Peptides against a protein of PDB entry 2YKT. Designs and how they scored, part 17

Target 1, 231 residues: chain A of PDB entry 2YKT
Amino acid sequence: SRSEEMHRLTENVYKTIMEQFNPSLRNFIAMGKNYEKALAGVTYAAKGYFDALVKMGELASESQGSKELGDVLFQMAEVHRQIQNQLEEMLKSFHNELLTQLEQKVELDSRYLSAALKKYQTEQRSKGDALDKCQAELKKLRKKSQGSKNPQKYSDKELQYIDAISNKQGELENYVSDGYKTALTEERRRFCFLVEKQCAVAKNSAAYHSKGKELLAQKLPLWQQACADPS

## One batch from the design tools (peptide)

Design b1_p13_1_s1 (made by RFdiffusion4, then SolubleMPNN; from b1_p13_1, 6 letters changed)
Fold by OpenDDE base, seed 3:
Structure b1_p13_1_s1 (fold): chain B 231 residues (1-231), chain A 13 residues (1-13)
Amino acid sequence: as target 1 above (231 residues)
Amino acid sequence: SEEEEYMQEMLEA
């Protein structure tokens, strides 16, 4: 029946969230933590490289013929420091605004969805059983009427059962239809939350790249001319 | 520095 098909669709939405979406989201969070750790590793490794660059700048500053190149090397290290500070801000936001919030929600969601599905199934079954009972009673009444010398005695009661069946069928169909809409809304809400949090990450990433581009664009022409114009 | 401490926390986590 239409109601049975809609019921199957509703259950499949809940199953898809619990068995596909939530496990995939947990994996996404794990991959995010791995990515954060790798970026922290890049930061740490870069510090060693640019500290060594500063040492080269110190040697240049102590030299008789390359003193001005010391300032260039120090500026290169300083630009790196500023870019790194911007990366740190991005990582803090990535951790606090995306990973932590997703982790909190995915842990709560398993229990919530299980309870929601069970509630829906219980009420759907209850309405279905009530409909089946009413249909069975109508069938019994019709059998009694066929064996009776006065079938007209059962006519009013037959009409009452027919009306009750029609009403219960309509209630079941409406309940299942509303259940399906609710399930789809729950699914969409989860994807929307992910998209919104990822948009925040994208904005912070854009700010990081913009700051780096700005700083390097400002200084790179000066650094490129340093060897051609000795002081 | 505060920056270095934060980076180390992420690496050790």
Scores: peptide ipSAE 0.019, ipTM 0.553, DockQ to the pose 0.024
Fold by OpenDDE base, seed 2:
Structure b1_p13_1_s1 (fold): chain B 231 residues (1-231), chain A 13 residues (1-13)
Amino acid sequence: as target 1 above (231 residues)
Amino acid sequence: SEEEEYMQEMLEA
């Protein structure tokens, strides 16, 4: 029946979230943590590299013929420091606004969804069983009426069962329909949450990239001409 | 891939 098909669809939505979405989200979080660790490693290694560049700038500043190149090397290191600060802000956002929040949600979601599915199944079964019982009683009544010399005796009772079946069928269909809409809403909410958190990270990442591009575009022409213009 | 192998080599260095 249509109600049975819709019931199967509803259960499949919950199963898809629990068996496909949530495990995939856990993997996504794990991959994100790996990415975060790698970026932290890059950050640390880059600091050492540009600290060493500052030392080269100090040596240039102490030289007799290369003093102006010391300033260039210091500027290169300073631009890196500013870019690095922006990267650190992006990493904080990546950790706090994406990974932590997704992890909190996914850990709680398994129990929540199991309870929601169980509640739906219990109520759906209850309504289905009540409908089946009324249908069975009507069938018994009709069989009894066919064997009776006075079928009119059962006419009022037959009408009562027909009305009860109609009402229970309508209630079951409405309940399953609402259940399906609820399940789809739960699924959509989870995808929307992921998209929204990823958008927040993307915004902070854009700030990192724009700052780096701006600073390098401003300074690079000056650095490129430094060797051609001895003091 | 060659890129993955290169990255792994760099991580091990």
Scores: peptide ipSAE 0.007, ipTM 0.400, DockQ to the pose 0.014
Fold by OpenDDE base, seed 4:
Structure b1_p13_1_s1 (fold): chain B 231 residues (1-231), chain A 13 residues (1-13)
Amino acid sequence: as target 1 above (231 residues)
Amino acid sequence: SEEEEYMQEMLEA
């Protein structure tokens, strides 16, 4: 029947979220944590590299003929520090605004979806059982009428059951239809949340890249001229 | 369903 088909579709949406989307989201979070760790590792390694560059700048500053190059090397390290600060802000946002929030939601979502599905199934079954009961009673009444010498005795009851069946069928169809729309909305909401959180991360990443580009563009011409006119 | 067919038949009669 139409209602049975729609019911199956509704259950399949919940099943897809619970068995496909949520596990995939957990994996996404795990991969995100791995990515965060790798980026933290990069930043730490970079710090060591530029600290060593500062040491080279100190040596240049102590030299007789390369003092001005010491300042250049210090500026290079300082620009790195500023870029690193922007990266740290991006990573903070990545952790707090994406990973943590997704983790919290996906953990709670299994219980929520199970309860929502159970509620839907219980009510759907209740309406279905009530319909089936009325249909069964009508069938019994018709059999009794066929065996009776006075079939007209049962005509009013037959009409009552027919009306009840029609009403219950309509209620069931509406309930299942609304259930399907609700399930689709739940699915879409989860994807939208992911997209929105990813957009926030993307904005922060863009800010990091822009700041780095600006700082390097400003200083690079100065650094490139440093060796042209030794003092 | 049989009931739906019956209802339809009744409405058409």
Scores: peptide ipSAE 0.000, ipTM 0.204, DockQ to the pose 0.013
Fold by OpenDDE base, seed 5:
Structure b1_p13_1_s1 (fold): chain B 231 residues (1-231), chain A 13 residues (1-13)
Amino acid sequence: as target 1 above (231 residues)
Amino acid sequence: SEEEEYMQEMLEA
């Protein structure tokens, strides 16, 4: 029936969230943590590299013929430091505004969805059972009427059951329809939350990339001329 | 969405 089909769809939405979305979200969070760790690792490794570059700059500054190149090397290291600071801010936001919040939500969601599905199923079954009961009683009444010498005796009661069945059918259909809309809304809400949090991260990422681009674009022409210019 | 379309079809049937 129409109501049965829609009921199955409703259950499938909840099942999809619990069995597909939530596990995938957990994996997404895990991959995010791995990405964060890798970027932190880059930060650490870069520090060593640019510290070594500073050392080369010190040596240049002490030379007679390469003194100005020392300043260039120091500037390169300083620009990197500024870019790195921006990266750290981005990573902090990535952790606090995306990963932590998603993790908190997904940990609570399984219990919530189970309860929501159970509530829906209980009420759906209750309405279905009530409908089935009325249908069964009508069938029973009609059998009695067919075997009776006075079928008119049962006519009023037959009409009452017909009306009751119609009303209960409508109630069931409405309930299942609303249930389906609710389930779809629950699913959409979760995707929207993910999108919104990812947007926040994207803004911070844009700031990081912009800062790096601006600093390097400003300084690179100067650095490129350093070896061509006489000391 | 496809689901909304399906729901609409079911309601109209």
Scores: peptide ipSAE 0.006, ipTM 0.343, DockQ to the pose 0.033

Design b1_p13_1_s2 (made by RFdiffusion4, then SolubleMPNN; from b1_p13_1, 5 letters changed)
Fold by OpenDDE base, seed 1:
Structure b1_p13_1_s2 (fold): chain B 231 residues (1-231), chain A 13 residues (1-13)
Amino acid sequence: as target 1 above (231 residues)
Amino acid sequence: SEEEEYMKEMLEA
């Protein structure tokens, strides 16, 4: 029946969230943590490289003919420090606004969805059983009427069962329909949350790239002229 | 700094 089909669809939505979405989200979080760790490693390695560049700048400053190049090398290291600070801010946001929040939600979601599905199933079954009982009673009544010498005795009761069946069928169909809409809303809410959190990450990433571009664009012409115009 | 501590934690994790 249409009601049975819609019931199956509803259950499948909940099952898809629990068995496909949530495991995939856990994997996504794990991959995010790996990515965060790698970026932290880049930041650490970069510090060592530019600290070494500062040392080269110190040597230039102590030289007789390359003093001005010392300042250039120091500026290069300082610009890098500013870029790295921006990256660290992005990483903090990535951790606190995306990974932590997703992790908290996915842990709670299994319990929530199980309870929601169970509640739906219990009520759906209750309504279905009530309908089946009413249909069974009507069938029994009709059998009794066929064997009776006075079938009209049962006519009013037959009409009452027919009306009750119609009402219960309508209630079941409405309940299952609403259940399906609710399930789809639950699924959409989870995807929307992921999209919104990823938008925050994208904004922070854009800020990082913009800051780096700005700083380098400002200083690079000065650095390129340093060797051509010795002091 | 707080930033350095955060980065250290991430590297050790």
Scores: peptide ipSAE 0.020, ipTM 0.515, DockQ to the pose 0.026
Fold by OpenDDE base, seed 3:
Parts: structure tokens; sequence; C-alpha cells
Structure b1_p13_1_s2 (fold): chain B 231 residues (1-231), chain A 13 residues (1-13)
């Protein structure tokens, strides 16, 4: 029946969230933590490299013929420091605004969805059983009427059962239809939350790249001319 | 520095 098909669709939405979406989201969070750790590793490794660059700048500053190149090397290290500070701000936001919030939600969601599905199934079954009972009673009444010398005695009661069946069928169909809409809304809400959090990450990433581009664009022409114009 | 401490925490976590 139409109601049975809609019921199957509703259950499949809940199953898809619990068996596909939530496990995939847990994996996404794990991959995010791995990515954060790798970026922290880049930061740490870069510090060693640019500290060594500062040491080269110190040697240049102590030299008789390359003193001005010391300032260039120090500026290169300083620009790196500023870019790195912007990366750290991005990482803090990535951790606090995306990973932590997704982790909290995915843990709560498993229990919530299980309870929601069970509630829906219980009420759907209850309405279905009530409909089946009413249909069975109508069938029994019709059998009694066929064996009776006075079938008109059962006519009013037959009409009452027919009306009750029609009403219960309509209630079941409406309940299942509303259940399907609710399930789709729950699914969409989860994807929307992910998209919104990822948009925040994208904005922070854009700010990091913009700051780096700005700083390097400002200084790079000066650094490129430093060897051609000795002081 | 505060930045260095944060980086160490992320690497060790």
Amino acid sequence: as target 1 above (231 residues)
Amino acid sequence: SEEEEYMKEMLEA
C-alpha cells in the first residue's frame, strides 16, 4: 500500500543517518584531527627553519660587506612569524568551532535518533493494529449478517465500522506522511550544520591566505633588489 | 610563548 511504502521510506531515512551519515561524520572528525596535527607539525618544523635563517641574518649583520642583507633575512623571518600567527588563529577556530562542536553533536545524536525511530515505529504499529482490528470486526459482522434471518439489524453497525476504517486509514496515512517529512528535515538539518561549520573554516582559511599574500607581495620586491643594490 | 605552547599541545594530543 501507499502507507506501507511511505513507512519503508521513513525508516530508510533514519537508517541512512544512523548507519551512513553518523559513522562518516565520526571519520570526518578523525581526519580533521589528523589534519590539525599535521598543520601543527608544519608550524613546528617551520620554526626551526626560520630560526636558522635568523642565525644567517645575524652573521650577515656582523659582516663588513653584507650588513644590509642581515636586515633582509630578519624581515623574511618576521614575515614568516606573522603568517604563522595567522595560521595559529585559523587552527584555534578549526578546533573550537568545527571539531569540538561536531564531536559533541555526533555523540548525542545516536541516542536521539534511536529514540525518535522507536517512537515513530511504536505509534505507526499502534495505528496499524487499530485499523486491522476494525477491519476484522467488520468482517465478523458481515458473516453474522449473511447467516441472519434479519440482515437489516446489522446495517447501522456496519456503516459505523466503515466510517471508523476510513478515519483510521486517513490518520495512519497522515501520520506516516508527517513522519517522512520529519525524517527528511532531521537529515537536512545535519547536512546544513556541517555546511555552516565548514563555511566558517573556509572564511578563516581565506583570511590566512590573504594575509600571507599581502605580506609577501609587499616585501618580495625589496628582497629581490637587495643583492643588486649593495650599500 | 603562548603560540609555542599551543603548537606543542596539538602535536602531543
Scores: peptide ipSAE 0.024, ipTM 0.566, DockQ to the pose 0.024
Fold by OpenDDE base, seed 2:
Structure b1_p13_1_s2 (fold): chain B 231 residues (1-231), chain A 13 residues (1-13)
Amino acid sequence: as target 1 above (231 residues)
Amino acid sequence: SEEEEYMKEMLEA
């Protein structure tokens, strides 16, 4: 029946979230943590590299013929420091606004969804069983009426069962329909949450990239001409 | 891939 098909669809939505979406989200979080660790490693290694560049700038500043190149090397290191500060802000956002929040949600969601599915199944079964019982009683009544010399004796009772079946069928269909809409809403909410958190990270990442582009575009022409213009 | 092998090598250093 249509209600049975819709019931199967509803259960499949919950199963898809629990068996496909949530495990995939856990993997996504794990991959994110790996990415975060790698970026932290890059950050640390980069600091050592540009600290060493500052030392080269100090040596240039102490030289007799290369003093102006010391300032260039210091500027290169300073631009890196500013870019690095922006990267650190992006990493904080990546950790706090994406990974932590997704992890909190996915860990709680398995129990929540199991309970929600169980509640739906219990109520759906209850309504289905009540409908089946009324249908069975009507069938018994009709069989009894066919064997009776006075079928009119059962006419009022037959009408009562027909009305009860109609009402229970309508209630079951409405319940399953609402259940399906609820399940789809739960699924959509989870995808929307992921998209929204990823958008927040993307915004902070854009700030990192724009700052780097701006600073390098401003200074690079000056650095490129430094060797051609001895003091 | 060659890129994955390169990254593995760099991470081991």
Scores: peptide ipSAE 0.008, ipTM 0.396, DockQ to the pose 0.015
Fold by OpenDDE base, seed 5:
Structure b1_p13_1_s2 (fold): chain B 231 residues (1-231), chain A 13 residues (1-13)
Amino acid sequence: as target 1 above (231 residues)
Amino acid sequence: SEEEEYMKEMLEA
């Protein structure tokens, strides 16, 4: 029946969230933590590289013929420092606004979804059982009427059961339909939450990349001509 | 699909 099919669909939505979405989200969080760690590692490694570059700049500054190139090397290191500061801000946001919040949500979600599904199943079954009972009683009544010499005495009661069945069928269908919509809303809400948090990260990432682009675009022409200019 | 129909209704609401 339509109600049975919709019931199966509803249960499948909850099942998909619990068995597919949530585990995948946990993996996403784990991969995010790995990515964060790698970026932190890049920061550390870059510091060593640019500290060494500063040392080369110091040597240039002490030379007679390459003094101005020392300033260029220092500027390169300083631009990197500014870019790095922006990266650190992005990483803080990535951790606090995405990873932590997703982790908190996914840890609480299993119990919530289990309770929601159980509530739906209990009420769905209750309505179904009530419908089945009325249908069974109508069937019994009709059997009595067929064997009776006076079937008319059962006519009013038959009509009452028919009406009750119709009403209960409608209630069940509406409940299952609403349940399905609710389940789909729960799923969509979770994806929307992920999208919104990822948007926040994207904004911070854009700021990081923009800052780097701007600083490098400003200085690179100066650096490129440094060796061609007279000392 | 029924899912598409219900999702459409939700998005239009």
Scores: peptide ipSAE 0.014, ipTM 0.463, DockQ to the pose 0.043

Design b1_p13_1_s3 (made by RFdiffusion4, then SolubleMPNN; from b1_p13_1, 7 letters changed)
Fold by OpenDDE base, seed 1:
Structure b1_p13_1_s3 (fold): chain B 231 residues (1-231), chain A 13 residues (1-13)
Amino acid sequence: as target 1 above (231 residues)
Amino acid sequence: SEFERYMQEMLEA
């Protein structure tokens, strides 16, 4: 029946969230943590590289013919420091605004969804059983009427059962329909939550890239002219 | 996958 099919669809939505979405989200969080760790490692390694660049700048400053190049090398290292600071800020936001929040959400979701599904199933079954009972009673009544010398005796009761069945059928259909809509909404809000959190990450990433681009664009022409115009 | 399909469509556009 239509209600039975819709019931199956409703249950499948909940099952898909619990068995496919949530495990995939947990994996996504794990991959995010790995990504964060790798970027932190890059930051650390970069510090060593640019500290070494500063050392080269110090040597230039101590030379007789390359003093001005020392300042250039220092500036290169300083610009990098500023870019790395921006990256660290982005990483903090990545951790606090995305990973932590997703982890908290997915941790609580299993119990929530199980309870929601159970509640739906219990009520759906209750309504279904009540409908089946009324249908069975009507069938019994009709059987008695067929064997009776006075079938009119049962006519009023038959009409009452028919009316009750119609009402219960309608209630069941409406309940299952609403349940399906609710389940789809639950699924959608989880995807939306992920999208929104990822948008925040994208904004932070854009800020990082913009800062780097601006700083380098400002200084690079100066650095490129350093060897062309010795002091 | 749906992602692969999407990427293919974008490359062909």
Scores: peptide ipSAE 0.016, ipTM 0.470, DockQ to the pose 0.019
Fold by OpenDDE base, seed 4:
Structure b1_p13_1_s3 (fold): chain B 231 residues (1-231), chain A 13 residues (1-13)
Amino acid sequence: as target 1 above (231 residues)
Amino acid sequence: SEFERYMQEMLEA
């Protein structure tokens, strides 16, 4: 029946979220944590590299013929520090605005969805059982009427069951239809949440890249001229 | 996959 088909579709949406989406999201979070750790590692490694560059700048500053190049090397390290500060802000956002929030949601979602599905199933079954009961009673009544010498005795009761069946059928169909819409909304909400959180990450990432480009574009011409114009 | 399909479409555009 139409209601049975829609019921199956509704259950399948919940099952897809629980068995496909949520596990995939957990994996996504895990991969995000690995990515965060790697980026933190890059930051640490970069610090060591530019600290070593500062040491080279110190040596230049102590030399008689390369003193001005010491300042250039220090400036390069300082620009790097500023870029790294921006990266750390991006990473903080990545952790707090994406990973943490997704983790909080997915941890609670399994129980929530299970309860929602069970509630839907219980009510759907209740309405279905009530409908089946009315149909069975009508069938019994018709059997009695066929065996009776006075079928007219059962006519009013038959009409009552027919009306009850019609009403219960309509109620069941409406309930299942609403259930399906609700399930689809739940699915869409989860994808939208993911997209919105990724947008926040993208904005912060853009800021990091923009700041880096700006700083380097400003200073690079000066650095490039340093060896050509010794003091 | 859907992603592979998407990438192919972008490369062909």
Scores: peptide ipSAE 0.015, ipTM 0.470, DockQ to the pose 0.019
Fold by OpenDDE base, seed 3:
Structure b1_p13_1_s3 (fold): chain B 231 residues (1-231), chain A 13 residues (1-13)
Amino acid sequence: as target 1 above (231 residues)
Amino acid sequence: SEFERYMQEMLEA
């Protein structure tokens, strides 16, 4: 029946969220944490590299003929420091605005969805059982009427059961339909939340990249000319 | 994968 099919679809939505979406989201969070760790590692390694660059700048500053190149090397290191600060800010946002919030939600979601599904199933079954009961009673009544010498005695009661069955069928269909819409909304809400959080991260990432591009674009021409300029 | 398909479609547009 249409009601039974829609019921199966509804249950499948909940199952898909619980068995596919949530586990995949947990994996996504785990991969995000690994990515964050790797980027933090890059920041640390970069510090060592540019500290060494500063040392080269110090040597240049102490030289008689390369003093100005010392300043250039210092500027290169400083610009990179600023870029790394922006990266760290982005990583904090990545952690706090995406990973932490997703993790908090996914941990609670299994219990929530299980309860929601159970509630739906219980009510759906209750309505279905009530409908089945009325149908069974009507069938019994019709059998009794066929065997009776006075079948007209049961006509009013038969009409009552027919009306009851019609009403209960409609109620069940509406309930299952609403349940399906609710389930789809729950699924969409979860994807939307992920998209929204990723957008926030993307904004911070854009800021990081823009700052780096601006700083380097401003200074690079100066650095490129440093060796051509007379001391 | 669906992603690979999407990327291919984007490259062809």
Scores: peptide ipSAE 0.010, ipTM 0.457, DockQ to the pose 0.019
Fold by OpenDDE base, seed 2:
Structure b1_p13_1_s3 (fold): chain B 231 residues (1-231), chain A 13 residues (1-13)
Amino acid sequence: as target 1 above (231 residues)
Amino acid sequence: SEFERYMQEMLEA
């Protein structure tokens, strides 16, 4: 029946979230943590590299013929420091605004969805059982009427059961329909949450890329000219 | 996958 089909669809939505979406989201979070760790490693390694560059700049500054190149090397290191600071901010956002929040949501979601599905199933079954009972009673009544010398005796009760069945059928259909809409809304909400959090990270990431682009675009021409302009 | 299909379409555009 239509109601049975819609009921199956409703249950499948919840099952898809619980068995496909949430596990995939957990994996996404895990991959994100790995990515974060790698970027943190890059940050540390880069610090050592540019600290060493500063040392080279110090040596240049102490030289008689390459003193001005010391400033160039210092500027290169300083630009890196500024870019690095922006990267660290991005990483904080990545951790706090995406990974942590997603992790909190996915951890709580299993219990929530289980309860929601159970509630739906319980009520759906209750309404279904009530409908079945009413249908069974009508069937019994009709059998009695067929064997009776006075079928009119049961006419009022038959009408009452027919009305009750109609009402219960309608109620069940409406409940299942609403349940399906609710389930789809729950699914959409979860995807939207992911998209929104990813957007927040993207905005912060854009700031990192913009800062790097601006600083390098400004300074690179100066650095490129440094060797052509002896002191 | 759907992603692979999407990427292929984007590359061909």
Scores: peptide ipSAE 0.015, ipTM 0.464, DockQ to the pose 0.019

